# Designs tried in a protein design run: peptides against a protein of PDB entry 5GWM. Part 37

Target 1, 52 residues: chain A of PDB entry 5GWM
Amino acid sequence: DSAISKEDEERYQKLVTENEQLQRLITQKEEKIRVLRQRLVERGDAKGTELN

## One batch from the design tools (peptide; made by RFdiffusion4, then SolubleMPNN)

Design b2_p23_1_s1
Fold by OpenDDE base, seed 1:
Structure b2_p23_1_s1 (fold): chain B 52 residues (1-52), chain A 23 residues (1-23)
Amino acid sequence: as target 1 above (52 residues)
Amino acid sequence: DEVEKLKTELEQIEKEIEELKKK
């Protein structure tokens, strides 16, 4: 039976877990971007307009 | 300056997303 080693399986699972963590971080940052853009819109600000 | 602060934060987070997508 051609089975991968336990070490290779553990390495694969680490990569899967890391990928899932990175995707969660991306989603969280994309949501933060959405919130910040919405705050800019609510203030009537556009890109290239200097407002305090 | 609160608006400029939000724009700077937005740009920084966009950069961080790009860096994460390269991993």
Scores: peptide ipSAE 0.067, ipTM 0.676, DockQ to the pose 0.078
Fold by OpenDDE base, seed 3:
Structure b2_p23_1_s1 (fold): chain B 52 residues (1-52), chain A 23 residues (1-23)
Amino acid sequence: as target 1 above (52 residues)
Amino acid sequence: DEVEKLKTELEQIEKEIEELKKK
């Protein structure tokens, strides 16, 4: 029965933790993208003219 | 100017997401 070594489990847990941190950062940035896109839409709708 | 700032920020964040997904 191939039990994973303690060292391999510790390496795996580090990768899981890093992945969770990266996923949180991605989610935060994706939410920021959503907010920015919404602001762009609201500005386009509110002024009826492409005021750059 | 403000719309272009928002577009630039959007593009920057999209690039950062792509870089994070490539790690």
Scores: peptide ipSAE 0.064, ipTM 0.673, DockQ to the pose 0.081; fails the geometry check
Fold by OpenDDE base, seed 2:
Structure b2_p23_1_s1 (fold): chain B 52 residues (1-52), chain A 23 residues (1-23)
Amino acid sequence: as target 1 above (52 residues)
Amino acid sequence: DEVEKLKTELEQIEKEIEELKKK
């Protein structure tokens, strides 16, 4: 009976697309964090140390 | 130094993730 309007569907799809884009950005940044942490480990340093 | 630069970059990216999660 009641269906969402085309305008409501378009707004929903924009929010879905934005959410997917934000999730991709988060994943990319989390991967960058992993790489940076690995570089610190390879250098023999740890998070929160002031060495080197 | 280079280690402090990497730590600063890490902290900045962690903050950016927090800001993205608040959207």
Scores: peptide ipSAE 0.068, ipTM 0.676, DockQ to the pose 0.073
Fold by OpenDDE base, seed 5:
Structure b2_p23_1_s1 (fold): chain B 52 residues (1-52), chain A 23 residues (1-23)
Amino acid sequence: as target 1 above (52 residues)
Amino acid sequence: DEVEKLKTELEQIEKEIEELKKK
């Protein structure tokens, strides 16, 4: 029977950790987008309008 | 212009998200 090597398991764990880190960065940026969009709404700005 | 600054920051962050989703 073929089994996964320790090196393959270590490579897999690195990819899992990297994926989790990237997902955290995406979530942080999506939250920042939410905050920025809310600030634009509070200023009465509309998408495609250059009033201010 | 603070609104223009916020729009520029928003566009930059949206681009960074797109780049991260490609990884």
Scores: peptide ipSAE 0.068, ipTM 0.677, DockQ to the pose 0.075

Design b2_p23_1_s2
Fold by OpenDDE base, seed 1:
Parts: C-alpha cells; sequence; structure tokens
Structure b2_p23_1_s2 (fold): chain B 52 residues (1-52), chain A 23 residues (1-23)
C-alpha cells in the first residue's frame, strides 16, 4: 500500500505554496515591465532593453 | 532576466511536484 507519507505530503504542500508565490511575483514583474515599456514608448526612448 | 529566472524556478518546482505525485 503506497500511502503517501505525511512527510511527502508536507513537502508537496510546501512546493505548491512556493510555486503560487513565484507565480504572483512573475505576474507583478511582468506588469512592472509592461508599465516601464509603455513609459519608454511615451518618452520616445528607443532603448529596447533586452529583458534577460 | 529576473522574470526568466523565476520562470525557470517555477518550472523546476512543477517538475518536483509532478515527481512527488508519481511516487
Amino acid sequence: as target 1 above (52 residues)
Amino acid sequence: SEVEKLKTEVEQIEKEIKKLEEE
């Protein structure tokens, strides 16, 4: 009976929570990038910074 | 970029979750 151990379930829940936090951070950074790009267009600043 | 680093980290976490789900 391959019952998931309590330790494996706690590890899984930690990873799920961390993933959700990183997804929120990605969304916030992507929105910030959008706003900054729009401001650069409005200023006529042709420096397309490659976002690496 | 910092966004690409976070995306790579998320992708790694998703792979680890999937691995745990297959155990």
Scores: peptide ipSAE 0.086, ipTM 0.671, DockQ to the pose 0.756; fails the geometry check
Fold by OpenDDE base, seed 4:
Structure b2_p23_1_s2 (fold): chain B 52 residues (1-52), chain A 23 residues (1-23)
Amino acid sequence: as target 1 above (52 residues)
Amino acid sequence: SEVEKLKTEVEQIEKEIKKLEEE
């Protein structure tokens, strides 16, 4: 097994950081979708949110 | 959805991480 180069480790750490950022964004968007859906149910608004 | 796009992007990043770990 070839030892990971310093350059490959730096690439790995960038990808890990980006993944963590995207996971936070997913969580925030999913929570926002949940809240909006709940508000639509409470209002009786049949606007089918095409979840993009 | 925008969330599905982000999930796909995360999955791609995880595949790239795994590839780097296997080198």
Scores: peptide ipSAE 0.087, ipTM 0.673, DockQ to the pose 0.667; fails the geometry check
Fold by OpenDDE base, seed 5:
Structure b2_p23_1_s2 (fold): chain B 52 residues (1-52), chain A 23 residues (1-23)
Amino acid sequence: as target 1 above (52 residues)
Amino acid sequence: SEVEKLKTEVEQIEKEIKKLEEE
């Protein structure tokens, strides 16, 4: 409801940047998981790995 | 999982952003 201070805006921009970095890392890890699962299918490997 | 940790951290950051937007 109140106008955001300059200090709050600077804090907001840091959090936005950090969020974007984490989203990129999530996407990269999820794509790597997809590629590894596809390679297991292509090899006919019945042994999956638990990926957490 | 490492991905779940990152998702939880992102969710926390999004909550903090929302809090700042509502101040």
Scores: peptide ipSAE 0.081, ipTM 0.670, DockQ to the pose 0.660; fails the geometry check
Fold by OpenDDE base, seed 3:
Structure b2_p23_1_s2 (fold): chain B 52 residues (1-52), chain A 23 residues (1-23)
Amino acid sequence: as target 1 above (52 residues)
Amino acid sequence: SEVEKLKTEVEQIEKEIKKLEEE
């Protein structure tokens, strides 16, 4: 059984933690994009209502 | 985009994790 060294396990855990941090940053940026797009739609609809 | 850079970095990290699991 090729037991992973303690050093390789510590490297693995660092990479897992970094991956989770990047995934959180991706989610935050995607949510910000969603909110900004929704605000643009709402402003477009408000301008359409003033023309009628 | 900054999001695509982060996605590429995540993909690279996942490849490195897989490599360590195969050692």
Scores: peptide ipSAE 0.078, ipTM 0.667, DockQ to the pose 0.617

Design b2_p23_1_s3
Fold by OpenDDE base, seed 4:
Structure b2_p23_1_s3 (fold): chain B 52 residues (1-52), chain A 23 residues (1-23)
Amino acid sequence: as target 1 above (52 residues)
Amino acid sequence: SEVEKLKTELEQIQKEIQELQEK
């Protein structure tokens, strides 16, 4: 393993921050899909299987 | 889907992080 440059460290930190943001967005969307699917089931509606 | 797009982007970022850590 070689030493990481300051430029590579800054790139790394940006990617880590973006990764955390995307993970939060995924979680929010997955929860929204769960809620919507539950509402569709409660309504007896059969549409919405591509919600992933 | 929107979630699949975000997941693919997340996986790409995780790969780039790993490549930086392996230098």
Scores: peptide ipSAE 0.046, ipTM 0.616, DockQ to the pose 0.673; fails the geometry check
Fold by OpenDDE base, seed 1:
Structure b2_p23_1_s3 (fold): chain B 52 residues (1-52), chain A 23 residues (1-23)
Amino acid sequence: as target 1 above (52 residues)
Amino acid sequence: SEVEKLKTELEQIQKEIQELQEK
């Protein structure tokens, strides 16, 4: 609606940076889950983990 | 789960970004 204030822009940039950090952490945890699931399959202990 | 917590936080941040862009 109106031009973004300097304070809103600074808040936006902080949120974008945090968003990127969280996206990286999610990706790392999802990859770790994939590796753990693969190891469980190889071990024969593949019980259905509702991993969310 | 830890992944669900991070996803919820991510969604909240994305919502706040969108609200700032709509001003």
Scores: peptide ipSAE 0.044, ipTM 0.611, DockQ to the pose 0.731; fails the geometry check
Fold by OpenDDE base, seed 5:
Structure b2_p23_1_s3 (fold): chain B 52 residues (1-52), chain A 23 residues (1-23)
Amino acid sequence: as target 1 above (52 residues)
Amino acid sequence: SEVEKLKTELEQIQKEIQELQEK
């Protein structure tokens, strides 16, 4: 039941913002991988892709 | 991989958020 300090709240808000940024970057990279795989399939390229 | 690096960083941030919420 302890109130969060002002410094802890500021730290929390920075971490939340960074979390949201990283979530967006992960989603963008995963979508880019999906699109590239689809383009390879459409070209008939059967190269096995590793998830990086 | 670059995706794995971002996932590791995300997991660390999520852990720090949880620790702050539990205090």
Scores: peptide ipSAE 0.040, ipTM 0.608, DockQ to the pose 0.733; fails the geometry check
Fold by OpenDDE base, seed 3:
Structure b2_p23_1_s3 (fold): chain B 52 residues (1-52), chain A 23 residues (1-23)
Amino acid sequence: as target 1 above (52 residues)
Amino acid sequence: SEVEKLKTELEQIQKEIQELQEK
């Protein structure tokens, strides 16, 4: 049976944790952008083009 | 953008995870 080494498993777990952290950060930033764009639309403001 | 930098880093990590799973 092909088994991943202990060192590769430890590296894998670190990468999974970092992946989850980055995914949460991306989601938070994208939600913030969504909320800000919605507020700009409600105000009739064109500054939404600067948001990303 | 900050979001695009984070997406690029996420893509790199996902690629390394896939490479480890293929060993």
Scores: peptide ipSAE 0.040, ipTM 0.610, DockQ to the pose 0.701

Design b2_p23_1_s4
Fold by OpenDDE base, seed 3:
Structure b2_p23_1_s4 (fold): chain B 52 residues (1-52), chain A 23 residues (1-23)
Amino acid sequence: as target 1 above (52 residues)
Amino acid sequence: SEVEKLKTELEQIQKEIAELQAK
């Protein structure tokens, strides 16, 4: 393996940060979907069908 | 869906991270 350059390290750090941000965003949206689906079930509504 | 798009972007970023780590 070749030594990582400074430019590669800087790129890596940016990608790690973005990766973490996207993971958090996905988790937040999936949780929101879960909560909304649960509320629909509790109300007796069948409309949770095409949710992500 | 929006979540699926975000997952695709996440996968692309993770691939690039892995490529940098494999040098």
Scores: peptide ipSAE 0.182, ipTM 0.751, DockQ to the pose 0.665
Fold by OpenDDE base, seed 5:
Structure b2_p23_1_s4 (fold): chain B 52 residues (1-52), chain A 23 residues (1-23)
Amino acid sequence: as target 1 above (52 residues)
Amino acid sequence: SEVEKLKTELEQIQKEIAELQAK
């Protein structure tokens, strides 16, 4: 019924790994964007708000 | 933005995980 195949299990494990990697990457890039926005604010550049 | 693209990809992966768990 709700049993997964070996192929599905292998796919699941790969997706879980990718999910964790992407979450870490998003966090890293969000921090980088924060730093860049702060630098733009410090320079008096209004373009900082456009970075998302 | 790059972060928005990554969030979209993450959302897609999480959807596939949920679909596998629902089989």
Scores: peptide ipSAE 0.190, ipTM 0.754, DockQ to the pose 0.680
Fold by OpenDDE base, seed 2:
Structure b2_p23_1_s4 (fold): chain B 52 residues (1-52), chain A 23 residues (1-23)
Amino acid sequence: as target 1 above (52 residues)
Amino acid sequence: SEVEKLKTELEQIQKEIAELQAK
């Protein structure tokens, strides 16, 4: 069980890379949502706050 | 939502990483 094949190591590295990419993408989308909500506040509007 | 979909995908990847590390 403790022995990791070359294929498992390659899969692991791909998953680690994708995990980091998704974390960055989530952060970027959340920041964009924050900026858009701030613009709505500045306009005196409260619509569109249902998105996560 | 888009962010919720990305979080679900992230969770699946993290699960697979944990399974590989548990061998």
Scores: peptide ipSAE 0.168, ipTM 0.744, DockQ to the pose 0.668
Fold by OpenDDE base, seed 4:
Structure b2_p23_1_s4 (fold): chain B 52 residues (1-52), chain A 23 residues (1-23)
Amino acid sequence: as target 1 above (52 residues)
Amino acid sequence: SEVEKLKTELEQIQKEIAELQAK
């Protein structure tokens, strides 16, 4: 066990923030994909799995 | 795949976070 340096702490905080941002972005895009797929189903369009 | 690319980036960030936490 080693103490976390100031540099490590700053890096950690940056990574945590970026992690949260990416998680939100993924969720937003997955929701958009879900909505689009639903619209295609409602139109009777036979679509395969959308490439994410 | 845009979402897959983002998931890959996320995985890499999570790995680095885990490495820092393991010190």
Scores: peptide ipSAE 0.179, ipTM 0.750, DockQ to the pose 0.680; fails the geometry check

Design b2_p23_4_s2
Fold by OpenDDE base, seed 4:
Structure b2_p23_4_s2 (fold): chain B 52 residues (1-52), chain A 23 residues (1-23)
Amino acid sequence: as target 1 above (52 residues)
Amino acid sequence: IEEELKELEELKEKLEEIKKQLA
């Protein structure tokens, strides 16, 4: 049987929470990029160089 | 789009570092 200290468990949970937050942010940014690319296709313009 | 891609890459790098620490 393995046992960890309370401090080690708290450090682990902080990393898990941060990982989940970063995963959500990645998904949100990927969706934003998809929408921006779709707008460029719909407009038929080369404005991509002016977009963030 | 270039700025959004840069921020996405930075987030992916941080995520991979966290995964390495959790392993």
Scores: peptide ipSAE 0.045, ipTM 0.612, DockQ to the pose 0.525; fails the geometry check
Fold by OpenDDE base, seed 2:
Structure b2_p23_4_s2 (fold): chain B 52 residues (1-52), chain A 23 residues (1-23)
Amino acid sequence: as target 1 above (52 residues)
Amino acid sequence: IEEELKELEELKEKLEEIKKQLA
């Protein structure tokens, strides 16, 4: 095949960069959910310990 | 050229799936 055009390479790099950015945003949201779940567990455990 | 076009289409599909998951 002929060499990839500069325009196609620029489009590819733009899509790669956007994909990486969106993947990072997903990871950040998942980490936030994990932290919130952990805090809920800790509060539940604290109440359980206080009742004993 | 056909291989590069296929890669671009695959990336577009991945991005649309990620956008759907973030919504």
Scores: peptide ipSAE 0.053, ipTM 0.607, DockQ to the pose 0.059
Fold by OpenDDE base, seed 1:
Formats: structure tokens, sequence, C-alpha cells
Structure b2_p23_4_s2 (fold): chain B 52 residues (1-52), chain A 23 residues (1-23)
């Protein structure tokens, strides 16, 4: 018996879930950046500085 | 790409804050 309240357990679980979601989003953003950089390399286009 | 990098950094900061709250 940890004496942790139901409310504290729910808050903890919410943070765990959010952590997992953010990790997935980070991975997706990193992949998007990789793809954009790769496209610039493949095109040999000096316009890389114009990309957002 | 600069905007995507900024968003990525913001997400990493939020993730670190969550880790701090869980510790």
Amino acid sequence: as target 1 above (52 residues)
Amino acid sequence: IEEELKELEELKEKLEEIKKQLA
C-alpha cells in the first residue's frame, strides 16, 4: 500500500502518456528534418537557406 | 528547416520538464 491518492496516480499516468506522445513527435520531427536535408543534397540546390 | 528545428527544440524542452516532474 503506497498511500498514493487516486488523483496523484491519475496525474502520474497522464504525464507518462504525454511523455510517450512527445517522444513520438520528436522522432517524427527528426525524420522530417532528415528528409528535407536529404532532398537538398539530392537536388544540389543552394536554396537550402530559403527553407523554413 | 529552421522552423522545424525550433519546434523540435521546444518539444525536447517539454519532454525534459515532464521527466523532471516524474522524478
Scores: peptide ipSAE 0.053, ipTM 0.638, DockQ to the pose 0.544; fails the geometry check
Fold by OpenDDE base, seed 5:
Structure b2_p23_4_s2 (fold): chain B 52 residues (1-52), chain A 23 residues (1-23)
Amino acid sequence: as target 1 above (52 residues)
Amino acid sequence: IEEELKELEELKEKLEEIKKQLA
């Protein structure tokens, strides 16, 4: 039966945890981008050149 | 916004690399 070593399991869990962390960061960045774009629309195009 | 998009793309690339390691 799928005899993974403790070392393999620990490696796998680290990768899973990192993946979950990156997923959360992606979601946070996407929300930030949404908010910034919304603010740009509300303020008008004059602020477009100031945004990075 | 352009910088935030770049950071998002870099995070997605890292995530895909992790998924590749798990496959």
Scores: peptide ipSAE 0.045, ipTM 0.616, DockQ to the pose 0.514; fails the geometry check

Design b2_p23_4_s3
Fold by OpenDDE base, seed 3:
Structure b2_p23_4_s3 (fold): chain B 52 residues (1-52), chain A 23 residues (1-23)
Amino acid sequence: as target 1 above (52 residues)
Amino acid sequence: IEEELKELEELKKKLQEIQEQLK
């Protein structure tokens, strides 16, 4: 059995936590982009380039 | 939208780097 050191387990858990944080941030950004695009469609505004 | 798209791609890149370390 490959004994994982306590230090290696702590490093692994930090990477897992960071992975989950990044997944949440990505979902939040994708939803923000979706809402911005939907507002452009609803306004009939060809000015998609004026939204940051 | 262009700034949000850029930030999204940067987050996806970081996620790929973390996922590679989790293999």
Scores: peptide ipSAE 0.591, ipTM 0.910, DockQ to the pose 0.586; fails the geometry check
Fold by OpenDDE base, seed 1:
Structure b2_p23_4_s3 (fold): chain B 52 residues (1-52), chain A 23 residues (1-23)
Amino acid sequence: as target 1 above (52 residues)
Amino acid sequence: IEEELKELEELKKKLQEIQEQLK
């Protein structure tokens, strides 16, 4: 029986976990960018280039 | 915003690389 090695299972689980973490980080970053853009619109500040 | 946009692109790139490894 060609069972997946414990090392291959651990590698797969790390990739799954990292995929979920990155998806959350992307969502958080997109929301941060949205909030920053909204603040510029509300302030009438055309200086979007000064925001990190 | 430019830094945050760059970081977002880097995160999306990393996600794509991981998703390719999961196939």
Scores: peptide ipSAE 0.589, ipTM 0.909, DockQ to the pose 0.557
Fold by OpenDDE base, seed 4:
Structure b2_p23_4_s3 (fold): chain B 52 residues (1-52), chain A 23 residues (1-23)
Amino acid sequence: as target 1 above (52 residues)
Amino acid sequence: IEEELKELEELKKKLQEIQEQLK
């Protein structure tokens, strides 16, 4: 049985945690972009380029 | 929106790099 070293497990868990964090950040960013686009639609603005 | 789109792209790139390391 290839016993995974404690160091390899710790490296793996860091990557898993970072993956989950990035997925959450992406979801939050996509929602922010959605809200900004919706505000432009509600204002009748076609460009969406003036908002950060 | 352009700044937010750029940040989103950077986050997606980082996610891809992490996912490749998890394979």
Scores: peptide ipSAE 0.589, ipTM 0.909, DockQ to the pose 0.601; fails the geometry check
Fold by OpenDDE base, seed 2:
Structure b2_p23_4_s3 (fold): chain B 52 residues (1-52), chain A 23 residues (1-23)
Amino acid sequence: as target 1 above (52 residues)
Amino acid sequence: IEEELKELEELKKKLQEIQEQLK
């Protein structure tokens, strides 16, 4: 029986955890960008390039 | 916004690299 080694399972779980963390970080960055863009629209500031 | 867009692109690139390792 080719049982998955404990080492291979631990490597897989690390990749799964990192994938979930990256997805959360991407969602947080996309929301931050959305909020910054919304503030520019509300201010009528044509200066989208002045926001970091 | 330009800095945040650059960081977002870097995160998306890392996500693609991890997803390729999970296939």
Scores: peptide ipSAE 0.589, ipTM 0.910, DockQ to the pose 0.558

## One batch from the design tools (peptide; made by RFdiffusion4, then SolubleMPNN)

Design b2_p24_3_s1
Fold by OpenDDE base, seed 4:
Structure b2_p24_3_s1 (fold): chain B 52 residues (1-52), chain A 24 residues (1-24)
Amino acid sequence: as target 1 above (52 residues)
Amino acid sequence: DIKKEIEELEKLKEKLEEIKKQLE
């Protein structure tokens, strides 16, 4: 049971918060990609229809 | 062990930053 320093706790909380923010940003980008792919399909664009 | 947890979170942050860069 090593005593957790205040600095280690602050570093941990910072990393948790930053990773959660990055995960949310990735989810937003993935949703944007999904919407853009859907728009390409709806337009009948060759690149959209070729998407697997 | 909080030091191990910090190391794991730093590795996760690096991976997430790389994924973020690929999605830009």
Scores: peptide ipSAE 0.074, ipTM 0.671, DockQ to the pose 0.063
Fold by OpenDDE base, seed 1:
Structure b2_p24_3_s1 (fold): chain B 52 residues (1-52), chain A 24 residues (1-24)
Amino acid sequence: as target 1 above (52 residues)
Amino acid sequence: DIKKEIEELEKLKEKLEEIKKQLE
């Protein structure tokens, strides 16, 4: 049973940190998408908006 | 413009999710 080396642990921790950062960015983009979709609904354009 | 912005953000989200998946 080889315990992970310190180098492997440090590498793993970097990847975990990056994943957490990416998750935060994803959440921010999801919220922005939600807000923009809500604005489309509020415009009442039942025919599909021409908004690009 | 709003649809384009949504599309761009969804594309970015997809890329980030793919990177996230590679880190799992």
Scores: peptide ipSAE 0.052, ipTM 0.628, DockQ to the pose 0.395; fails the geometry check
Fold by OpenDDE base, seed 5:
Structure b2_p24_3_s1 (fold): chain B 52 residues (1-52), chain A 24 residues (1-24)
Amino acid sequence: as target 1 above (52 residues)
Amino acid sequence: DIKKEIEELEKLKEKLEEIKKQLE
């Protein structure tokens, strides 16, 4: 088994950090979607058709 | 407007999930 180079380790750590950032962003978008859907329900279906 | 915003956010989420999958 070939040892991982220092450059490959640094690249891997950057990808791990980016993945964690993307996961946080996904969670924020999911929460925003949840809140917007809840507002549609609270306003009722008749007003929901105008909320495009 | 809210439905359009949801659609845009869901599309962005899908793209981010695909990027996440490529990082796995």
Scores: peptide ipSAE 0.053, ipTM 0.634, DockQ to the pose 0.347; fails the geometry check
Fold by OpenDDE base, seed 2:
Structure b2_p24_3_s1 (fold): chain B 52 residues (1-52), chain A 24 residues (1-24)
Amino acid sequence: as target 1 above (52 residues)
Amino acid sequence: DIKKEIEELEKLKEKLEEIKKQLE
């Protein structure tokens, strides 16, 4: 059974880490979108339409 | 301005989701 090379393992670990970082960034953007939408609701529809 | 910021963030989220999909 050919063991995974050290180079392949390092590449895999980089991809896993990058995916986790991207997932965290997505979550941060989703939270920011949620907060901004909530501010539009709190300000009312008329003010929300003015705040393009 | 808030609507524009939401649109920009949604576009960025879409790009990040596409990159994530490429890493799956």
Scores: peptide ipSAE 0.052, ipTM 0.627, DockQ to the pose 0.344; fails the geometry check

Design b2_p24_4_s1
Fold by OpenDDE base, seed 2:
Structure b2_p24_4_s1 (fold): chain B 52 residues (1-52), chain A 24 residues (1-24)
Amino acid sequence: as target 1 above (52 residues)
Amino acid sequence: SIREEIEELEQLKEKLRKIEEELK
């Protein structure tokens, strides 16, 4: 039985958790980008127009 | 600037994506 060690399982679980956290962070940034782009549209600003 | 903030967030997103790819 080629069972993985407890240390390997714990390491794997840490990597899975970190990956899930990174995925959540990416999703949060994507949502913020979406909201900011929507604000540009609502203001009538083109991608090339300076808005602070 | 809203544009600059979008660019910064896109750069951060790409950095996080690269780290995620290194975990695979």
Scores: peptide ipSAE 0.042, ipTM 0.569, DockQ to the pose 0.422
Fold by OpenDDE base, seed 1:
Structure b2_p24_4_s1 (fold): chain B 52 residues (1-52), chain A 24 residues (1-24)
Amino acid sequence: as target 1 above (52 residues)
Amino acid sequence: SIREEIEELEQLKEKLRKIEEELK
């Protein structure tokens, strides 16, 4: 059984952590997009609102 | 502009997704 080196384990853990952080950031951006799109819908019912 | 902010956030989301796929 080739034991993984300590350096390989630390590298793997860093990549896993980075992946999880990126997923959290994606989720945060998706939530912000959802909120902004909802504001467009809510304000689109108001005559004269520029939603640029 | 809310529309421009949505576009910028979607572009950032796509960049993060690409980086994530490279880590797999």
Scores: peptide ipSAE 0.043, ipTM 0.574, DockQ to the pose 0.344; fails the geometry check
Fold by OpenDDE base, seed 5:
Structure b2_p24_4_s1 (fold): chain B 52 residues (1-52), chain A 24 residues (1-24)
Amino acid sequence: as target 1 above (52 residues)
Amino acid sequence: SIREEIEELEQLKEKLRKIEEELK
């Protein structure tokens, strides 16, 4: 097994941290989508009716 | 509109998911 350099390890850790941040952003957007869809249901908005 | 906002958020979610898959 070839040992990775310190520079490669630091690069890997940055990518891991970025991936965790991206996952949090995905979760936040999924929750916002859920809330917006629920508001459409609560308003009794018929399929095809446009709401702003 | 609320529907347009949902579509924009779904598109951005999918872009972030693709980037996440590229990091694997």
Scores: peptide ipSAE 0.042, ipTM 0.570, DockQ to the pose 0.386
Fold by OpenDDE base, seed 4:
Structure b2_p24_4_s1 (fold): chain B 52 residues (1-52), chain A 24 residues (1-24)
Amino acid sequence: as target 1 above (52 residues)
Amino acid sequence: SIREEIEELEQLKEKLRKIEEELK
């Protein structure tokens, strides 16, 4: 029956919002990686294949 | 408890941050 303090509620809300923002940023980066990989395939660019 | 939920969200935040750093 310990009532959630106002401070704990505010901290919870901030963490939820920040995690949602981080997830959106990750999704944007993942999409950017997908687009870059697609461009490499389209160009036949062997970027990152070191022929040793 | 609300404290356990806060700790779980902090762990999730750290995991998301690590993934974001790996994608840099």
Scores: peptide ipSAE 0.053, ipTM 0.599, DockQ to the pose 0.062

